# Peptides against a protein of PDB entry 5OOQ, part 201

Target 1, 227 residues: chain A of PDB entry 5OOQ
Amino acid sequence: YREDVRQVVTHPANALSFLQPGRLVEISVNGKDNYGWGAVVDFAKRINKRNPSAVYTDHESYIVNVVVNTMYIDSPVNLLKPFNPTLPEGIRPAEEGEKSICAVIPITLDSIKSIGNLRLYMPKDIRASGQKETVGKSLREVNRRFPDGIPVLDPVKNMKIEDEDFLKLMKKIDVLNTKLSSNPLTNSMRLEELYGKYSRKHDLHEDMKQLKRKISESQAVIQLDDL

## One batch from the design tools (peptide; made by RFdiffusion4, then SolubleMPNN)

Design b2_p29_1_s3 (from b2_p29_1, 10 letters changed)
Fold by OpenDDE base, seed 2:
Structure b2_p29_1_s3 (fold): chain B 227 residues (1-227), chain A 29 residues (1-29)
Amino acid sequence: as target 1 above (227 residues)
Amino acid sequence: SEAVEAATHYDEKGNPLYLDLDKLEELLK
């Protein structure tokens, strides 16, 4: 069920409007490399210059650049290619006892475990020397202030996802959390069905177009200076 | 805006650290 919710939340039609610079996101690459909470730098539609006909899934169709402060110090960060979410071999988070550094990594939406309801104040030029480390310090401080975890964006309250099937899914999850006696398998199948219905019901392409427009409009309006 | 300032949390040096978006939304309502 949590995965089904994650799929809906991280879908471009829902997620992109919440990926402003400084937005906190929890990052897990390929389901195994957990970088913890990072800060969004920017995002762009994934374009394959070598293969323009490449078709990506919705969750792989955008690249999000994020600052992490948990990169293993000996990772070959110099091999990172901007806007290439296929990370070089050796790029990984630091394990316990290992030293970490700050890095900007390109990830897909599928690598977002959760979206936080906090936004860091970011340096104007994150690519400038020392700026990533500044963000790293900010991340550490935020984590310190939230020992029980960074507040997660609420799909209904904050993201205003009003799809009936999704709401039913959320209710079922809530019921399942309260009723430990329900068969997880049956509930999982129902959640998959609901997610499938949600995905089919929404013209994700049109939703993305509308979202892009809203993002553009909001970015113009939500300049922190204009609020 | 005043709402942004009120929703902003600061570091030990007094620099803006992060914006609490729930608080901001509440203040804008």
Scores: peptide ipSAE 0.609, ipTM 0.945, DockQ to the pose 0.657; fails the geometry check
Fold by OpenDDE base, seed 1:
Structure b2_p29_1_s3 (fold): chain B 227 residues (1-227), chain A 29 residues (1-29)
Amino acid sequence: as target 1 above (227 residues)
Amino acid sequence: SEAVEAATHYDEKGNPLYLDLDKLEELLK
């Protein structure tokens, strides 16, 4: 059920408008490598220069560059390719007892576990020497201030997702969380059906185009300096 | 804006650290 919600939240039509520089996101690559909370640098539409005709799923169609402070120190970070979400072998978070460093990694939307309702103040040039470490320090301080976890963006209250099928999905999840449901498998199937209905009901490609326009307009207008 | 400043949390040195977006939204309402 949480996965179904995550699929909706991380869909480009919903997520991209919340991926401003400094936005906190919780990162899990391939469902295995948990980097914890990182800070968004920027994002771009995924382009395959070798295969321009490549078609990506919605959740793989954008690359998000994020600063993490949990990269294993001996990871081959020099092999990271900008805007290439296929991470080299050895790129992983530090395990317990291992030292970590700050790094900028390219991820897909599918690697976002949660979107935080906080935005870090970011250095102007994150690629400059020492700037990633500055963000790393900020991330540590924020985590310290939120021992119970960084506030997560609410899909309904904050993201304003008002789709009826999604709301039904959320209600079902709430019921499950309260242990009022006796059959998790049956409920999971129902949730998948609801998600399917949501996905079919919305032309997500058109929604994405509209969102891109709104983002472009908003980015042009809403520089933090203008607020 | 005044709302942004009010929603901003600072580090130990007095530098802006993060923006509380819930608080910001409340202040803009």
Scores: peptide ipSAE 0.609, ipTM 0.945, DockQ to the pose 0.651; fails the geometry check
Fold by OpenDDE base, seed 3:
Structure b2_p29_1_s3 (fold): chain B 227 residues (1-227), chain A 29 residues (1-29)
Amino acid sequence: as target 1 above (227 residues)
Amino acid sequence: SEAVEAATHYDEKGNPLYLDLDKLEELLK
């Protein structure tokens, strides 16, 4: 049920306020291309200039530009376009034994596996020559300092997700993790029910979700010097 | 911000590297 939690965490209403420049995010594109931890550059509402009437799912409605240091060296990175999450063919992370380079890639919220509870100090102009490599070095250093993994943002403690059904879901997940051998089927079914209730509730409260999204978007603009 | 500075970790050259947000939150309580 980690995926269910991920869906909630990466929903625009929850995630956007935590996607400040330098925020670490773990990236998996199309469920197969794992870039590891990257750093957020910026984000924007997805707009299709060719088809303004295009409707996107919540998780595909925003584009996040992120710096990764695991791009395959022979990837056609010159074909990358900011705020275009449809990646050109050949854009992929380096495999074992392959050389990697730093790149800025546009991803959707659905490509975020987890949100870290760290922010990198970012160059002022990430598009300037050599700046993405600087971020790449920073990413390597941070990864070195956290051999057990980058601290992940806590949905309740940090993100302040206070929905009752979500809280129940989280509690049940904790119980399941500790009691995997005791009635796993029953616990699994209960988790599905709780997630279903949460999802239905939010579907009914679309206006509230939209409001939260707007607030989150505004909060994401906060600079480190303003803290 | 004093709290931000205290929650900042530095690289080998003494440049700010990353901000520990848990530590920051703790300092702001």
Scores: peptide ipSAE 0.604, ipTM 0.944, DockQ to the pose 0.658
Fold by OpenDDE base, seed 5:
Structure b2_p29_1_s3 (fold): chain B 227 residues (1-227), chain A 29 residues (1-29)
Amino acid sequence: as target 1 above (227 residues)
Amino acid sequence: SEAVEAATHYDEKGNPLYLDLDKLEELLK
């Protein structure tokens, strides 16, 4: 059920305007490598220089650079390539009992499990020596302050997603969360149908263009200090 | 900004740690 919401929330037309530097995001790579909550550094449109005609899905069309503090200490982090979300073999979160380090990793939108409603204050140059460790310390402190979990961005209240089909989807999820349905499979199929209707109803390509313009304008004019 | 300052939480050393965006939004309405 949460996956249907995640697909909408992490779509570029919705997510990109909330991926400011320091934004907290919960990261799961390939559905198995859970890095926990990380902090956004920046994002960029995915460009394949070797294959300019490459077509990516909407959820794979952008690369988000994030600081994580759960990288396995012996991971080959030196093999990480900027703006390449295909992570080298051995890049993984630390398991129980293993030591972890801070790292900046490139991920796709599809690797975002949740978007938090908090922004960390970030160092000016995250690539400078010791700066990612500073962010790591901040992440630990924030996690300590929120033992019940980092506040998640509300799709309706915060993201202003007003699509009727999406609202119906959210209502269905709420009902399912409160009432254990006798037929979870049927309910899940209905949720997928509602998501499908949402996707068909909206011109997501045009929405993306509009969003890109808004992001560019906002980044050029509005700084955090001016708020 | 006064709103940003009011929505900012600080670490043990008094440095800005994180910004509460819900609080910020409320202050900016």
Scores: peptide ipSAE 0.622, ipTM 0.947, DockQ to the pose 0.658; fails the geometry check

Design b2_p29_1_s4 (from b2_p29_1, 11 letters changed)
Fold by OpenDDE base, seed 1:
Structure b2_p29_1_s4 (fold): chain B 227 residues (1-227), chain A 29 residues (1-29)
Amino acid sequence: as target 1 above (227 residues)
Amino acid sequence: SAAVEAATHYDEEGKPLYLDEVKLAELLK
């Protein structure tokens, strides 16, 4: 059920307007590589130069560059290609007892577990020497300040997702959480159906969402410039 | 300390309005 909510939250129509520079996001790549909370650098529409007609799913259609401070020290970070979410072999988080370093990694929206209600002040040039490490220090500080976890954006209150099908999804989840469901499979199928309806509606309201995103991005830039 | 912005309010479009690090620290006390 949490996954169904995540699918809606991380859909481009909802997520992109909240992926301003410095936005904290919780990262899990391929459902296995947990990098923890990272900071957004930027994002772009995924373009396949070799195949411009390539079609990606909504959650794979954008690339988000994020700073993480949990990269395994011996990972081949030099092989990372900006805006290529297919990570080289060996790129992984540090395990317990291993040393970590800061890195900028390209991820898809599908790799976002949560969007935080916090932003870091980001350096103007994250690629400059020492800048990603500065962000890494900031990430450590945030984790220190929020030992119980970084606050997550509320899909309704904060993100203002007001789609009727999504609201129904949320209500259904709430009901199911209060009632021990005897058939998880059936419930999952029903949730998927509701999500499907929501997704189709979003396609129809894409222009509106894009406008909201542009407004949000402009505001974010202003805020960063004021810092 | 790390410069952090936190949202406690939102604009008309539902986008977060951020507080500076000092204000955030005050809210966390």
Scores: peptide ipSAE 0.027, ipTM 0.592, DockQ to the pose 0.059
Fold by OpenDDE base, seed 4:
Structure b2_p29_1_s4 (fold): chain B 227 residues (1-227), chain A 29 residues (1-29)
Amino acid sequence: as target 1 above (227 residues)
Amino acid sequence: SAAVEAATHYDEEGKPLYLDEVKLAELLK
């Protein structure tokens, strides 16, 4: 059920409006490489320059650049290409006992485990010297402040996903969490129906791009020490 | 310390809609 919810939450029709710069996201690449919580830099619709006719699934149709502070120090980060989610060999999180560094990695929506209900104030130029490390320090501070986990966006209350089938799914999950019975087959069928509905929605990329341009850089910010 | 904002949506003018202090405190419990 958690995976079913994740598929809906990370669908472009739902996720893109919450992938503002600085948005915290929990990252798992290829279902094995857990980078933990990172911060969104930007995103764009995936374009294959070599094969413009390439068709991607909904969850692979956008690329999100994220700052992580858990990259293995000896990873070939210099080979990373913005907006290319096919990561070079050796790009991985640091394991226990290994040193880590900050890096910007391109991921697909499918690599988002969860979307946090917090945003960092991001540097204007993340590629400038020292800026990734600044974000990395902020990420460490956030993790320190939230030892029980960073708050996750509520799909219904925060993301306003109001699809009836999804609401039914969420209700079933709640029942299951209270150790009551649920029907996983029914939930799976309903999820497929939801994907059908979402695929018919318009591309949110342009709308989000326009919104980003309208956002004022001078907004109220809450410091972590005030929380 | 790190600066954080709690905004999920923006108004039509592009202004971020932040949670007020009370709502944020409740969210972060």
Scores: peptide ipSAE 0.021, ipTM 0.560, DockQ to the pose 0.035; fails the geometry check
Fold by OpenDDE base, seed 3:
Structure b2_p29_1_s4 (fold): chain B 227 residues (1-227), chain A 29 residues (1-29)
Amino acid sequence: as target 1 above (227 residues)
Amino acid sequence: SAAVEAATHYDEEGKPLYLDEVKLAELLK
């Protein structure tokens, strides 16, 4: 049930406006490597310099740079390529009992499990010596303050997703969480149908263009204020 | 510790507004 909601929440038309510097996001790469909660540095549209005609899915069309504090210490972090979400072999989170380090990794929107309702104050130059470690300390502090979990953005109240089919999906999920006796297969099929209706109803491409314009305007204002 | 911001409200443009220090302290109790 949560996957259908995640697909809507992490779509560029909905997610990008909430990926400000310092935004907390929960990260899972390739469905296997769980890095836990990290902090957004920035994001950019994915461009393939070798193949400019490459077409990506919506959830793979942007690269998000995030600071994590759970990188395995012996991971080949020097092989990380900026804005390349295809991670080198050996890049993984530390397992229990292993030492971890802070790293900046490029991920796709599809690697976001949840978007937190919290932002960290981010240094201006995250690549400067010691800055990523400072963010790492802040992440530990946040986890300490929220032992029951970091609050997640509400898709309706916070993200303002008001599509009728999506609202129906959310309502159905709520009902299913209260009803233990429902057929899981029938419910799953119905949830998929509702998600399909939502995705077909909206011109998500146009919504994304409008969002990009708003982001550009906001960045210009921030730069002016920083001078 | 670094400043933490939590969004509880949004402006007319849909941009997140964050809790002040008092509200943040209440959230962390």
Scores: peptide ipSAE 0.027, ipTM 0.645, DockQ to the pose 0.040
Fold by OpenDDE base, seed 2:
Formats: sequence, structure tokens, C-alpha cells
Structure b2_p29_1_s4 (fold): chain B 227 residues (1-227), chain A 29 residues (1-29)
Amino acid sequence: as target 1 above (227 residues)
Amino acid sequence: SAAVEAATHYDEEGKPLYLDEVKLAELLK
């Protein structure tokens, strides 16, 4: 059920508006490489230049660049390709006792475990020498200030997800948390169905949001040119 | 260190507005 909530929260229709520079996100790549909390640099729609006809799932259709401070020091970070979420072999978080470094890694929305209710003030040029390390220090400070964990955005109160199917999902989760369900499999199937319905509805919503953003950006550019 | 901001309000578009570092510190007390 937590995974179902994660799927909704990290869907482009919901997540993108909260992926501002400096937004804290918890990162897990390929279900095994946990980088912990990182800071969003930017995001872009995933485009395959070699195969323009490539179709990605909703959760793989955007690339988010994030600063992490948990990269294994001997990871081949020089092999990282901008906007390529398929990470080279050897790119991994540091294990206990290993040294770590700061790195910017491209991830998909599917690699976001949670979105924090917190933002860092980001340097203007993260690629400048020493800037990612500055962010790394800030991440450490945040972890120090929140020893019990970084607060996560509330999907309803903060993210304002008001979709009826999602609300039903949340209510069902609440009921299941309070009541031992005799049929967890049936309940899981129903949750997946609700998520599926939600996702289909919000595909259209995301298209609208993207359109609005493009219009806003175009208007901003026009205003700058007219100035 | 980069200023840490917490979302407390939202704009008309539903984008989070953040507290400044001072306000955040007050919330953590």
C-alpha cells in the first residue's frame, strides 16, 4: 500500500510541481541503491534522441537531476552521462565504513522514494567547483536537524491531491492499518485498480499542466523580449 | 550552509511556499 501511495505521489501530474530546485527527495535506484535524501537540481522530460519514437512510462518519462552526498568515493562518476538515468556499472552509494563524495545523478521519478516537505537554497551554478559539496554540507545539516527523519509532504494536506480515487485509496490504507484485513491480496488488487484509474485520469491533467507551463514560459520569454 | 526552507503555504497554483531559515528554526523548537 505504501508503494501504491508512492506511485501516485511520484506520478508526473503530482510530483513535478514539487520538484523545484532544492527540494529534498529520498532516492532509491533500482530498488537496491539507497542514496538517502538528496536535493533536486532540475528536471526535464526524457527524450531519446536516437529513438524519438521511444515511449516511456509515466514514471520514467522525466529525468530528475539530484545532488547526493552518499556516492561511493571510488564510483566511476566520470562515466555519468547527463540526462541518462541508466547509471554506469559501479555507480553506487557508499556502504558502512566507506568514504562518500557528492555527485549529481540523473534519476527517474520511479527512483524517488519520498518527497520532503523541505527545500535547500541551491547555488546558482551547481556545476561550479565546490558547489555540490556545499549542498552536501547542507544535506548533512538537515539530517542533523531532523534526527527522526526529514518530514515528508502530505499527499492531501500539502500536495493537495484531491482525486476521489486517491482519497479512497488513502482511506482504505487507513482502514487496513487499523483493521487486520483477512484478505490482503484482494485489498492490494483493489488498490492497484484505484491507482490505475487515478493514473489514467491524471495523464490528461499532466498534459494540461505541461501546456500551461509552456504557455507561461513562452509568455515570460515574450515579455522579456518586449522589454 | 544553504538555507533550509519548509513549505507552510501554497500559492494559487498549488506550489509550495517555504518558510525562511528563521521561521524553520522556530518550528523546530
Scores: peptide ipSAE 0.031, ipTM 0.595, DockQ to the pose 0.039

Design b2_p29_2_s1
Fold by OpenDDE base, seed 4:
Structure b2_p29_2_s1 (fold): chain B 227 residues (1-227), chain A 29 residues (1-29)
Amino acid sequence: as target 1 above (227 residues)
Amino acid sequence: SAAKEKELQEEIIERSKRLIEEAEKEKEE
């Protein structure tokens, strides 16, 4: 269901109106390379100059340039080509313990995991010296301010997606979430009941063990007196 | 100038901070 929602949200008909400069987006390239939250620079329709007749899927038909602050420092960022979403080999996010840098990467809509309900102020020229790093600082500040996660755009309330099938999907998800939220309580109650029963059983078992020990000790004392 | 570049960066950060604060207020409402 989450993937179905993502497909609708990231469709050009819905996403493009929310990909203004500075819009925060969560980025996952090729389902493997998670760059985290980045900021949109701009977007353009994907044009293949070598093959003008190339047909792209809806989610691959646009290229979004985004600033990320999680690029691995030794990535060949100089090989990045604007508006080319086919990233060079070695372009990847920094892993734990690795140093990262700010970079502008071209991605497809399919690489957007979520669209944030927040926009940064973007410099006029992101390619100017130090501007990417400024955006990177802003991204760090955002992450600091939202330790529980950056708020995501509500597809219905914010994005105004009014497709009937989508609304039905969202209702189903809401029902499932309500059931899932009720299940932890039910499971917690069951766990508490189970724990209560287990605790009672354990207390009874310990009491029985203590009683058996006392009986055995008393029998040993009686045997000593009979000797 | 390096000084002008720093000033611009500070302005961008400040503006970004304001935008974040506005978004936080909207979340609390």
Scores: peptide ipSAE 0.156, ipTM 0.658, DockQ to the pose 0.054
Fold by OpenDDE base, seed 2:
Structure b2_p29_2_s1 (fold): chain B 227 residues (1-227), chain A 29 residues (1-29)
Amino acid sequence: as target 1 above (227 residues)
Amino acid sequence: SAAKEKELQEEIIERSKRLIEEAEKEKEE
């Protein structure tokens, strides 16, 4: 059930509006490499320039660039390719007793374990010297202030996910927290229905984003003509 | 300059701290 909630929360139709610069996200790459809490730099739709017809799942269709402060110091960070979520071999979080460094890693939405109800103040240019380390300091401060864990966005109260099937799922989870009686089959069917609804919302959101971009570009052109 | 970079870093940290404090207040309410 936690995974079902995660799938809904990290779906583009829900997640993208909360992936502003500085948003804290908990990162687990491939369900194995836990980087802990990082800070969102930006995100972009995943585009394969070599194969424009490549179809990605909804959770793999966007790349989120995130600053982490838990990268193993001897990781080949120089091999990281911007907007390539396929991380080179050796890119991993530091284990206990190992030294870590700050790095920007590209991840998919599927690598987001949770979205925090907190944003850092992000530098304008994260690639500038020392800026990653500054964000890393802020991340350490956040972790220090929240020893019991960073507050997670409430899917209903904060994210305003009001889908009836999702609300039913949440209620079931609440009941399960009190009573371990859940029907997994009913939840799987509801998840498929939710995915169908979110797919439609995602298309609309992307269309709106493209429209806003076109409007901004048109306004920029008008300003250039007025100059 | 190195001085401007330090100032920016301090500003980022301070703003981040304020955001944390605001989030803590919201949790206590």
Scores: peptide ipSAE 0.240, ipTM 0.729, DockQ to the pose 0.047
Fold by OpenDDE base, seed 3:
Structure b2_p29_2_s1 (fold): chain B 227 residues (1-227), chain A 29 residues (1-29)
Amino acid sequence: as target 1 above (227 residues)
Amino acid sequence: SAAKEKELQEEIIERSKRLIEEAEKEKEE
């Protein structure tokens, strides 16, 4: 159920409007490398220069650059390429007892575990000396202020996901969370059916196209202001 | 409460801004 919600929340049609600079996101790369909460720098549509005809899934079609403060100190961070989500070997979070450093890593939407209801103020140039470390200090402060966890965006109240099938899914999850105190096994099959109906009924592709247009228009305006 | 959460969020945002401004000043010095 949580994965079904995550798939909807991290879909480009829903997620991209909330990936402003400084937005906190919880990061898990390849389902195994947990970097914890990081801060969004920027995002861009994934372009393969070597294969322009490459087709990516919706969740892999964008690259999000994020600042993390949990990078293993001996990881080959110099091999990181901006906007390349295929991380070099050895890029990993620090384990218990290991030292960590701040780094900017490119991730896909599929690597977002959750989107926080908090946005940091970001430096103008994250690549300037000491700026990523400053963001790292802010991330530590956030974790200190939220010992019980950083507040997550409410998909309905905050993200305004008003899809009927999704709302039904959320209601079922709430009912299950209240009932999971009694019988866990029977309700998993019905949620997969609801998610299947959601994916078929809602043209998430059209919504994504509309969002892409709005993002492109906004980027064009920013470029015009920078010119 | 929602009001307390909003206040805490605003405080964290303001603090993050100050940290960046301080770091920028330390580089100019």
Scores: peptide ipSAE 0.350, ipTM 0.847, DockQ to the pose 0.447
Fold by OpenDDE base, seed 5:
Structure b2_p29_2_s1 (fold): chain B 227 residues (1-227), chain A 29 residues (1-29)
Amino acid sequence: as target 1 above (227 residues)
Amino acid sequence: SAAKEKELQEEIIERSKRLIEEAEKEKEE
């Protein structure tokens, strides 16, 4: 059930409007590399220059650049390519007892475990010397202030996901959380069906396009104000 | 409470802003 909620929440039609600079997101790459909570720098539609005909899934169609403070110190961070979510070998979180550093990594929407209900103030140039580390300090402070976990955006109350199938899913999850007896496996299959229906009912592509326009317009307004 | 959480969020945002401003000042020196 949690994965199904995650799929809906991280879908471009829902997630992109909440991936403003400084937004906290919980990051897991390839289902194995947990970087913890990071801060969004920016995002862009994924374009494959080598294969323009490449078709990506909705969750892989955007790249999000995020600052993390959990990168293993000996990771080959110099090999990181902006807007390339295929991370070089050796790029991984620090394990227990290992030293970590701050890094900006490109991830897909599929690598977002959760979206936090908190935004940091971000530097104008994250690549400037010391800026990543400053964001890293802020991330540590956030974790210190929220020992029980960083507050997550409510999909319904905050994200305004009003899809009936999703609401039904959420209700089922609530019921399951209250009823320890329901088999998690049966619930996951139903969630996949619900997600499949959700993807069919909504022209998610058109919704994404509209959202992208709104985001672009908002970014343009911000740039005009900075100017 | 939701109010306390909001206050804490605002405090964290302001702190993050100060840290960035301090780091920017150190570079200009």
Scores: peptide ipSAE 0.382, ipTM 0.857, DockQ to the pose 0.412

